# Designs tried in a protein design run: peptides against a protein of PDB entry 5EIB. Part 21

Target 1, 366 residues: chain A of PDB entry 5EIB
Amino acid sequence: VDLEPGTMDSVRSGPFGQIFRPDNFVFGQSGAGNNWAKGHYTEGAELVDSVLDVVRKESESCDCLQGFQLTHSLGGGTGSGMGTLLISKIREEYPDRIMNTFSVMPSPKVSDTVVEPYNATLSVHQLVENTDETYCIDNEALYDICFRTLKLTTPTYGDLNHLVSATMSGVTTCLRFPGQLNADLRKLAVNMVPFPRLHFFMPGFAPLTSRGSQQYRALTVPELTQQMFDSKNMMAACDPRHGRYLTVAAIFRGRMSMKEVDEQMLNVQNKNSSYFVEWIPNNVKTAVCDIPPRGLKMSATFIGNSTAIQELFKRISEQFTAMFRRKAFLHWYTGEGMDEMEFTEAESNMNDLVSEYQQYQDATAD
Target 2, 366 residues: chain A of PDB entry 5EIB as posed
Amino acid sequence: VDLEPGTMDSVRSGPFGQIFRPDNFVFGQSGAGNNWAKGHYTEGAELVDSVLDVVRKESESCDCLQGFQLTHSLGGGTGSGMGTLLISKIREEYPDRIMNTFSVMPSPKVSDTVVEPYNATLSVHQLVENTDETYSIDNEALYDICFRTLKLTTPTYGDLNHLVSATMSGVTTCLRFPGQLNADLRKLAVNMVPFPRLHFFMPGFAPLTSRGSQQYRALTVPELTQQMFDSKNMMAACDPRHGRYLTVAAIFRGRMSMKEVDEQMLNVQNKNSSYFVEWIPNNVKTAVCDIPPRGLKMSATFIGNSTAIQELFKRISEQFTAMFRRKAFLHWYTGEGMDEMEFTEAESNMNDLVSEYQQYQDATAD

## One batch from the design tools (peptide; aimed at target 1 Y41 D339 E345)

Design b1_p12_7_s4 (made by RFdiffusion4, then SolubleMPNN; from b1_p12_7, 5 letters changed)
Fold by OpenDDE base, seed 1:
Structure b1_p12_7_s4 (fold): chain B 366 residues (1-366), chain A 12 residues (1-12)
Amino acid sequence: as target 1 above (366 residues)
Amino acid sequence: SIAEEALKKYLE
């Protein structure tokens, strides 16, 4: 789905364009112009029914519909505005199904779009209410991984999207291979989301190694475990050491000893015990899939529900507040039928979310 | 626009 035809043509002509049904390409002509309100109230609203017709058709063809997975950006108008409209409409029609998202957070290091803080804040407001699980894929963190860890001097969208694709492949492993932990979206939610609003995950993928160092690095369970819990390996721009893990899932892929995995996972929890809440028993879950990812002997994928994720929301909130106090660019949103009050409501809800994470960070076992 | 450039510098 897109409001621009050019992106759809790129997907269709791409190496995997033939895996999608032609009738499942739904697109507009005008785009959203990086405006959330245009995606949510005007251009996106004109297209949403056509998308819902496809969603219904594909849902009816499922033997067992678990839920929905949306991949979108929060900085752009289509992914943010139309994406959140779709989430709302799907939630209304399928209230008993899991809503999962891969939400790409904007960064001024990656994009020069000035209104991204508005689009992101308005999107987060919708995601808090209408999703069950949201993977926070932060372009800030992806850029830093590419630059610092992968030693790419000029990271491209291709380099960032490579990390995104590896992460998405990792976190969906248990859904794609039977007999694993979190084998369905509902089980994942039950294990990862202790409180309904606190459903924002920090993902990570290991191994991440620069091209020049790949030949010298052994792929071992200890190294994967160590890298997966390293703050520099998080794909959300927050430091886990500034918060506490509510829940963690680790997904190992490849031929390895389950005993060694369990030992290393226990060791890393014990070493980092101060960074876990003590009042959620058995809050770390581990899965091992014998099938490695393409081109690797083994990998590990991390899913963390951490109170440190508030740093990401604080960054967006600070940028939002700086613009909103001056009413900068608001006429572009109000001109599409949006009320200025929705900005204040979205800001308030995101600040409440930050406060909730802080409350559970400071909570002690009674 | 000049306003967008000024806002970028203010957010940096």
Scores: peptide ipSAE 0.009, ipTM 0.396, DockQ to the pose 0.024
OpenDDE base, seeds 2, 3, 4, 5: peptide ipSAE 0.000, 0.000, 0.006, 0.000; ipTM 0.334, 0.404, 0.447, 0.364; seeds 2, 4, 5 fail the geometry check

Design b1_p12_8 (made by RFdiffusion4)
Pose (drawn by RFdiffusion4):
Structure b1_p12_8 (pose): chain A 366 residues (1-366), chain P 12 residues (1-12)
Amino acid sequence: as target 2 above (366 residues)
Amino acid sequence: SKREEAKRYYKM
């Protein structure tokens, strides 16, 4: 789905472009120009019922639908504006299904548009209310990993998307292969989301590799375990050691000692016990899958529900406030008939989200 | 209108 028609061509000309159902391409003529109001209201509303028809069709041909997963950026107009409209309309029509999103957060290091904080805040407001699980993929973190760790002086979207694709493959492994833990979206959500609003996850993986060089050695289980908890391996630009983990899901892929995995996971939990909330006993679940990802014999994927994710929302909020106080470009949004109060409502909800993460960060069992 | 409907979805 895109308001921009040129997106259809690039996807089709891609390697697996012909495998998609031709009828499932739903596109507009213009597109939103980084205007969330255009995406949602204006233009997305014009296109959205066509998308829902296709969604309804895919759903009626499902033996037992688990739910939906949406990939989109929060910084633009379509993936952000229309994407959150689609989520709201799907929530109305399929209220008992899990909504899961892979949402990419904007960063000034990657994109040169100062309205992106507006678009992201209006979107975070919709996701807080309407999604069950959201993987926070931070362009800030992706750029820093490519620039500082992978030593790519000029990271491209291809460089960033290599990190995203490795992450998305890892976090959906328990859904795609037989296993006991978090095997479906609802079971994963019950294990990861103690409070409904706090459903923004920090993904990480090990090893971090630059695409096209080179290899190995394969990591030891200790090396995997330590790297997947490392702040430098997170896809969100937050230091996990600045907050506390409410829940964690770890996924080890490849051939390895299950016993050694158990020992190392127990080791990181009790050497660093102060970083795991004490009032959620046994809050770290571990899954092993025998099939490694491409190019690797061993890998680990980390999914964290950490109070440290408030750093991501504080950064967006600060940029949003800096722009919104000067009322810069606000008429672009209200010109599409959007209420200015919706900006204030979204800002307040995001700041409320930050306070809630801090409340549980300081909470004690006593 | 579709725009007012979308606004309704924003308020949900």

Design b1_p12_8_s1 (made by RFdiffusion4, then SolubleMPNN; from b1_p12_8, 5 letters changed)
Fold by OpenDDE base, seed 2:
Structure b1_p12_8_s1 (fold): chain B 366 residues (1-366), chain A 12 residues (1-12)
Amino acid sequence: as target 1 above (366 residues)
Amino acid sequence: SKVEEAKRLWRR
């Protein structure tokens, strides 16, 4: 789905364009112009019914519909505005199904679009209320990984998207292969989301190795475990050492010793015990899938529900506040039928979310 | 209108 035809043509002409049904390409002509309001209220609102018709058709064809997975950006107009409209519409029609998102967070390091803080804040407000699970994929973190870890001097969208694809593949492993922990979206939510609003995940992937170092790096369970818990490997731009893990899931892929995995996972928890809440017992879950990802002998994917995620929301909030105090660019949104109150409510809800994370970070076992 | 419906959804 896109409000621009060019994106759809790129997907269709791409190496995997043939895997999608032609009738499932739904697109507009005008685009959203990086405006959440165009995505949510005007251009997107005109297109959403045609998308819902396709969603219904595909849902009816499912033997067992677990839920929905949306991949979208929060900085743009289509992914943010129309994406959140679609989430709301799907949630109303399928209230008993899991809503899962891969939400790409904007960063000034990657995009020059000044209104991204508005689009992101308005989107987060919707995600807090209407999703069950949200993987926070932060372009700032992706850029830093590409630059610092992968030693790419000038990271491209291709480089960032490679990390995203690896992570998405990792977190969906248990859904795609039988006999795994968290084999469905609901089980994942039960294990990962202790409080309904605190459903924003910090993903990570290992191994991440620069091209120059690949030949010298051993792929071992200890190294994967260490890298997976390293703050530098988090795909959300927050330091887990500044918060506490509510819940963690680790997904190992490849042929490895279950005993070694369990030992290393226990060791990393013990070494980092101060970074876990004490009042959630057994809050780390581990899965092992014998099938490695393509091109790797083994990998590990990290899913963290950490109170440190508030750093990401604080960054967006600070940028939002700086613009909103001056009413900068607001006329582009109000011209599409938005009220300034919608901005204030979205900001307030995001700040409340930050406060909730802080509260649980500071909570002690009574 | 579609706009009114979208605003209704947002308020939930």
Scores: peptide ipSAE 0.034, ipTM 0.621, DockQ to the pose 0.812
OpenDDE base, seeds 1, 3, 4, 5: peptide ipSAE 0.017, 0.000, 0.000, 0.008; ipTM 0.432, 0.369, 0.350, 0.437; seed 4 fails the geometry check

Design b1_p12_8_s2 (made by RFdiffusion4, then SolubleMPNN; from b1_p12_8, 7 letters changed)
Fold by OpenDDE base, seed 1:
Structure b1_p12_8_s2 (fold): chain B 366 residues (1-366), chain A 12 residues (1-12)
Amino acid sequence: as target 1 above (366 residues)
Amino acid sequence: SKVERAKELWRK
């Protein structure tokens, strides 16, 4: 789905374009112009019914519909505005199904789009209310991983999207292979989301290795475990050491000893016990899938529900407040039928979310 | 508190 035809042509002409049904390509002509309001209230609102018709058709073809997975950006107009409109409409029609998102967070290091903080804040307001699980894929973190860890001098969208694809493949492993922990979206939510509003996940992937160092690096369970818990490998720009894990899931892939995995996972929890809440018992879950990712002997994927994720939302909030206080670019949104009150409500809800994370961070067992 | 209630709900 896109409000621009060119994106759909790129997908169709790509190496996997043939896996999608032609009738499932729904697109507009005018685009959103990086404006959330165009995505949510005007251009996106004209297209949403056509998308919902496809969603209904595909849902009816499912033997057992678990829920929905949306992949979108929060900095643009289509992914943010129309994406959140779709989430709302799907939630209304399928209230008993899980809503899962892969939400790409904007960064000034990656994009020069000035209004991204507005689009992101307005989107987060919708995600807090209408999703059950949201993977926070932060372009800030992806850029830093590409530059610092992968030693890419000039990271491209292709480099960032490679990390996104590896992460998405990792976190969906349990859904795609039978007999795993969190084998369905609902079980994942039950294990990962202790509080309904605190459903924003910090993903991570291992191994992350520069091309020059690949030949010298042994892939071992201890190394994967250590790298997976390293703050530098988080796909969200926050330091887990500044917060506490509410819940964690680790997904190992490849031929390895389950005993060794359990030992290393126990060791890393014990070593980092101060970074876990003590009042949620058995809050770390581990899965092992014998099938490695393509091109790797083994991997580990991390899913963290951490109170440190508030650093990501604080960054967006600070950028939002700086613009909104001056009413900068606001006429682009009000011209599409938005009220200034919607901005204030979105800011307030995101600040409430930050405060809620902080409250659980400071909570003791007593 | 909200936190105490939430902890109790998660323990059940």
Scores: peptide ipSAE 0.029, ipTM 0.558, DockQ to the pose 0.022
OpenDDE base, seeds 2, 3, 4, 5: peptide ipSAE 0.000, 0.000, 0.000, 0.023; ipTM 0.342, 0.368, 0.359, 0.618; seeds 3, 4, 5 fail the geometry check

Design b1_p12_8_s3 (made by RFdiffusion4, then SolubleMPNN; from b1_p12_8, 4 letters changed)
Fold by OpenDDE base, seed 1:
Structure b1_p12_8_s3 (fold): chain B 366 residues (1-366), chain A 12 residues (1-12)
Amino acid sequence: as target 1 above (366 residues)
Amino acid sequence: SKVEEAKKLYKK
């Protein structure tokens, strides 16, 4: 789905364009112009029914519909505005199904789109209410990984999208291979989301490899375990050491000893016990899939529900507030039928979310 | 508080 035809042509011409049914390409002509309100109230609202018709058709073809997975950006108008409209409409029609998202957070290091803080804040407001689980894939963190860890002097969207693809492949491993922990979206939500509003995940991946770095030595289980808990491997721009993990899932891939994995996972929890809440028992879950990712002997993917994720939301909130106080570009949104009150409500709800994370961070066992 | 209710859920 897109409001621009050129993106659909890129998917069709791509190496996997033939995997998708032609009738499942739903696209507009005008685009959203990086405006959430165009995505949500005008251009996106004209297209949403056509998308819902496809969603219904594909849902009826499922033997067992678990839920929905949306991949979108929060900085752009289509992914943010139309994506959140689509989430709300799907949630209304399928209230008993899991809503999962891969939400790409904007960064000034990656994009010069001035209105991204508005689009992100308005989107987060919708995601808090209408999703059951959201993977926060932060362009800030992806850029920093590419630059600092992968030593890429000029990170490209291709480099960032490689990390996104590796992460998405990792976190979906349990859904794609039988006999795993978190084998369904509902089980993942039950294990990862102790509080309904606190459903924003910090993903991480090990080993971190650039496109074309053939020389990556296969890591050991101890090295994978150490790296996936390293703040430098987090795909969200927050430091886990500034917060506490509510829940964690670790997904190992490749031929390895389950015993060695369990030993290393116990060791890393014990070593980092101060960074976990003590009042959620068995809050770390581990899965091992014998099938490695393509081109690697083994990998580990991390999913963290951490109170440190508030640093990401604070960054967006600070950027939003600095623009909104000046009423900068508001006429672009109000001209598409938005109320200025919706900005204030979205800011308030995101600040409430930050406060909720802080309350659980400060909570003791006593 | 929401925190106290939460702690009661996970202490079971």
Scores: peptide ipSAE 0.016, ipTM 0.545, DockQ to the pose 0.021
OpenDDE base, seeds 2, 3, 4, 5: peptide ipSAE 0.000, 0.000, 0.000, 0.000; ipTM 0.329, 0.356, 0.324, 0.336; seed 4 fails the geometry check

Design b1_p12_8_s4 (made by RFdiffusion4, then SolubleMPNN; from b1_p12_8, 5 letters changed)
Fold by OpenDDE base, seed 2:
Parts: structure tokens; sequence; C-alpha cells
Structure b1_p12_8_s4 (fold): chain B 366 residues (1-366), chain A 12 residues (1-12)
């Protein structure tokens, strides 16, 4: 789905364009112009019914519909505005299904779009209310990984999207291969989300490899485990050491000893016990899939529900507040039918979310 | 187009 035809044509003409049905390409003509309000109330609202018709048709063809997975950017107008409109409409029609998102967080290091803090804040407000699971994929973290870890002097969208693809492949492993822990979206939510609003995940991946370079030799299980818990491997720009893990899932892929994985996972928890909440028993889950990723012998994917994610929301909130106090570009949103109240409500809800994470960070076992 | 103009307005 896109509000611009050119993106859809690029996907259709691409190496994987043939895996999608032609009728499942739904697109507009005008685009959102990086405006959330155009995505949510005008251009996106005109297109949403055509998307819902396709969603219904594909849902009816499912033997067992678990839920929905949306991949979108929160910095743009289409992914943020129309994406959150779609989430709302799908949630209304399928209230008993899991809503899962891969939400790409904007960064000034990657994009020059000045209104990204508005689009992100307005989107986060919708994600808090209407999603069950959200993977926070932060363009700032992706850029820093590419630059610092992969030694790419000028990271490209291709480099960032490689990390996104590896992460998405990792976190969906249990859904794609039989006999795994968290084999369905609902079971993942039960294991990862102890409190309904606190459903924002910090993903991580090891080994970090660039496209076309075998930069890392075959890692061992201990090395994978250590790298997976390293703050430098987090796809969200948060330091886990500044917060506490509510829940963790680790997904290992490749031929390895389950015993060795369990030993290393126990060791890393014990070594980092101060960074876990003590009042959630058995809050670390481990899965092993014998099938490695393409081109790797083994990998590990991390999913963290950490109170440190508040650093990401604080960054967005600070940028939002600095713009909103000046009413910078606000007339572009109000001109599409938004009220200033929607901005203050979205800011308030995101600040409440930050306060909730802080409360659970400071909570002691009574 | 109005979109290209809008995209330019939202750039730094």
Amino acid sequence: as target 1 above (366 residues)
Amino acid sequence: SKVEEAKKLYRK
C-alpha cells in the first residue's frame, strides 16, 4: 500500500515483485507529502476502503488468521498517517486478532523531514491504543550500527533496510518454522507484554553483517549471546543499562546445542541481573531453530521489552515539544482537518507511557 | 506538483 504509485511500481518491478498478487497492490496518486493528517484524514481516508476490501479477501482465505503485521515508517505521511488509520480500521473489524507492527522511528541523522516528530508522536499515540506488539526499529540506531559497527562511512537506505530485513527475519522465525516457542502472535504477546500499554520492543541481531561482506567469522553461541545483549546491537537507540527488562525473548538459529544456549542465556541473565525486574518470574524466553538464516551458519535475534525504551520516546517528545511550542508547520495539519487538541492528546499519551515505564523501572518487589 | 511542493516545505 502507498499513496504514491512510483513506490509500488518499484516493488512490482523488483526481484520479489512476483510474490504478491497484482490485485493486492493498492495505491493513490497524490501522496501524503510527509503529512500525517493527509495520510489519516484526507488522501489516506479516500484509499482505506480499497485496502480493507483486500484485507477482508485475504483474511477470508486464511485457514487460521492469527492477526496482522504492518511494516511502516513513522516519519513519513503514508506509513504514519495512513498506516495508523489502517490499524484503527482493522482493529475495529478484527478486535480479537493480534495487531503487530514493525514501526520505523525517524531520526534527524537519516532524514531532513522537519515534521517527523509530529508524524511520529501522532503515530505513537495510535500505536499505544491499537497495537498489541510494536517492534521499534529506530533509524538512529540503524545508522549508528552501520557507521560505528559496520564501518560504513555513508550509510544508505539499502544498508539500513538490510538490518531491518535481518531483524524482521529473526523475530518472525518462530512464526515461520514449526515446533518453536512463541509459535503464534498471541503467545508472543502473552510472553512479552506483561502490561497492555507496554508493548514496545527493542529488537537486536547478531551477527551484524553488511550486504556482500562476510565481516564476521562464524560466531560461537557465547559470542552470539554476548553480542545480542550488547547495547550496540540494539535496533532502538536506547541503552538497556539505563532501564530494566520486563521481558526478553532470544531466538537462536542454526545447528547448536540447546544445553549450551540455555547455559549461556543463564550466564548472561546472572551477569546482568540488575538490568532485569525481579518481580516478573521466568521473564526470559529462549527459542532455537535448527534452520539458519540464508548465508549464515548461526544467528541470534533479541526481543527486549525494556523500560529503557522511554529514551526513544523522550527523544521524540523533546523534538515534538520544541516544534509545537513554536506552532511550526502546524497549519499544514490543521488545514487537513486536524485540531491542535489532537497534538496535545498525543503528546500527553506519550508522556504518560514514559511515566508508566519509569514507574515499573522503579518498582521493587514488595 | 502540490505533493512535490509540500515535500519541499517539510524539508530543512
Scores: peptide ipSAE 0.019, ipTM 0.432, DockQ to the pose 0.039
OpenDDE base, seeds 1, 3, 4, 5: peptide ipSAE 0.012, 0.000, 0.000, 0.012; ipTM 0.486, 0.371, 0.333, 0.468; seeds 4, 5 fail the geometry check

## One batch from the design tools (peptide; aimed at target 1 M341 E342 N349 D352)

Design b2_p13_1 (made by RFdiffusion4)
Pose (drawn by RFdiffusion4):
Structure b2_p13_1 (pose): chain A 366 residues (1-366), chain P 13 residues (1-13)
Amino acid sequence: as target 2 above (366 residues)
Amino acid sequence: SAIEARMAAREAA
């Protein structure tokens, strides 16, 4: 789905472009120009019922639908504006299904548009209310990993998307292969989301590799465990050691000692016990899958529900406030008939989300 | 307004 028609061509000309159902391409003529109001209201509304028809069709041909997963950026107009409209319409029509999103957060280091904080805040407001699980993929973190760790002086979207694809493969492994833990979206959600609004996850993986060089050696289980908890391996630009884990899911892929995995997971939990909330006993679940990802014999994927994610929302909120106080470009949004109060409503909701993460960060079992 | 009502309800919760 895109309001921009040129997106259809690039996907089709891609390696697996012909595998998609031709009828499932739903596109507009213009597209939003980084205007969330255009995406949601204006233009996305024009296009949205066509998308829902296709969604309804894919759903009726499902033996037992688990739910939906949406990939989109929060910084633009279509993936953000229309994407959250689609989510709200799907929530109305399929209220008992899990909604899961892979949402990429904007960063000034990657994109040169100052309205992106507007678009992201209006979107975060919708996701807080309407999604069950959201993987926070931070362009800030992706750029820093490429620039500082992978030493790519000029990171491209291809460089960033290599990190995203490795992460998406890792976090959906328990859904795609036989296993006991978090095997479906609802079971994953019950294990990861203690409070409905706090469903933004910090993904990480090890080893971090630059695409096309080179290899190995394969990591030891200790090396995997330590790296997958490392702040430098997170896809969200937050220091996990600045907050506390409410829940964690760890996924080890490849051939390895299950016993050694158990020992190392127990090791990181009790050496660093102060970083795991004490009022949620046994809040770290571990899954092993025998099939490694491409190019690797061993890998680990980390999924964290950490109070430190408030750093991501504080950064967006600060940029949003800096722009919104000067009312810059606000008429672009209200020109599409959007209420200015929707900006204030979204800002307040995001700041409420930050306060809630802090409340549980300071909470004690006493 | 409706938006203000939603904000107030959320904050009271």

Design b2_p13_1_s1 (made by RFdiffusion4, then SolubleMPNN; from b2_p13_1, 8 letters changed)
Fold by OpenDDE base, seed 1:
Structure b2_p13_1_s1 (fold): chain B 366 residues (1-366), chain A 13 residues (1-13)
Amino acid sequence: as target 1 above (366 residues)
Amino acid sequence: SELEERLERRRAE
């Protein structure tokens, strides 16, 4: 789905364009112009019914519909505005199904789009209320990984998208291969989301590999375990050491000893016990899939529900506040039928979310 | 109560 035809043509002409049904390509002509309000109230609202018709058709073809997975950006107008409109409409029609998102967080390091803080804040407000699980894929973290860890002097969207694809493949492993931990979206929610509003995940991946560096360094289970818990490997721009893990899932892929995995996972928890809440029992879950990812002998994917993720929301909130105090570009949103009050409500809800994370960070077992 | 229910489900897995 896109409000611009050119993006859809790129997908169709791509190496995997044939895996999608032609009738499932729904697109507009005008685009959103990086405006959330165009995506949510005008251009996106004109297209949403056509998308819902496709969603219904595909849902009816499912033997057992678990829920929905949306991949979108929060900095643009289509992914943010129309994406959150779709989430709202799907939640209304399918209230008993899981809503999962892969939400790409904007960064000034990656994009010069000045209104991204508005689009992100307005989107987060919708995601807090209408999603059950949100993977926070932060363009700032991706850029920093490419630059610092992968030593790419000028990271491209191709480099960032490689990290995104590896992460998405990792976190969906248990859904794609039977007999694993978190084999369905509902089980994942039960295991990862202790509090309904605190459903934003920090993903991580090991090994971090560039497209050009076939460093076939045979990673060991200890090395994978150490790397996936390293703050430098997180796909969200926050330091887990500044917060506490509410819940963790680790997904190992490849031929390895289950015993060794369990031992290393126990060791890393014990070494980092101060960074876990003690009042949530069995808050670390581990899965091992014997099928490695393409081009790797083994990998580990990390999913963290950490109170440190408040750093990401604080960054967005600070950027939002700096613009909103000046009423910068508000006329672009209000001109599409949006009320200024919705900005204040979205800011308030995101600040409440930050406060909730802080409350549970400071909570003790006593 | 919702937390307790979720924690119980985790203990059963």
Scores: peptide ipSAE 0.021, ipTM 0.405, DockQ to the pose 0.029
OpenDDE base, seeds 2, 3, 4, 5: peptide ipSAE 0.013, 0.016, 0.012, 0.014; ipTM 0.443, 0.469, 0.466, 0.468; seeds 2, 3, 4, 5 fail the geometry check

Design b2_p13_1_s2 (made by RFdiffusion4, then SolubleMPNN; from b2_p13_1, 5 letters changed)
Fold by OpenDDE base, seed 2:
Structure b2_p13_1_s2 (fold): chain B 366 residues (1-366), chain A 13 residues (1-13)
Amino acid sequence: as target 1 above (366 residues)
Amino acid sequence: SELEARLAARRAQ
């Protein structure tokens, strides 16, 4: 789905364009112009029913519909505005299904769009209310991984997308292969989300390998475990050492000893015990899938529900407040039918979310 | 792409 035809044509003409049904390409003509309000109230609202018709058709063809997975950006107008409109409409029609998102967070270091803080804040407000699970992916973190860890002098779109695809493949492993922990979206939510509003995850991946690079030696289970918990491997621009993990899932792939995995996972928890909440028992879950990812002997994917994610929301909130106080570009949103109150409500809800994360960070077993 | 342009701008800093 896109509000611009050119993106859809690029996907259709791409190496995997033929895996999608032609009738499942739904697109507009005018785009959103990086405006959340165009995505949510005007251009996106005109297209949403056509998307919902496709969603219904595909949902009816499912033998066992678990839920929905949306991949979108929060800085643009289409992914943010229309994406959150779709989430709301799908949630209304399918209230008993899991809503899962891969949400690309805007970063000032990888942005040319001045209004991204508005689009992100308005989107986060919708995600807090209407999603069950949100993987936070930050373009800054992806760039820093490519540059610092992968030693790519000039990171490309392809390099960033390689990390995203590896992460998405990792976190969906248990859904795609039988006999795994968290074998469905609901079980994942039960294990990862102790409090309904605190459903924003920091993903990570090991080994970090560039697309087409054979340079990385096959890592051992100890090396995978160590890298997976390293702050430099997080796909969100937050330091886990500044917060506490509420819950963690680790997904190992490849032929390895379950005993060795359990030993290394216990060791890393004990070594980093100060970075876990003590009042949530058994808050680390480990899965092992014998099937490695393509081109690797073994991998590990990390899913962290950490109070350190508040750093991401604080950063967005600070940028939002600085713009909103000046009423910068508000007329672009109000002209599309938005009220200024929607901005204040979205800001308030995001600040409440930050306060909730801080409360649980400071909570002791009393 | 917009992303490539942003990445190029960041590399030029």
Scores: peptide ipSAE 0.014, ipTM 0.432, DockQ to the pose 0.018
OpenDDE base, seeds 1, 3, 4, 5: peptide ipSAE 0.006, 0.014, 0.012, 0.013; ipTM 0.419, 0.398, 0.430, 0.427; seeds 1, 3, 4 fail the geometry check

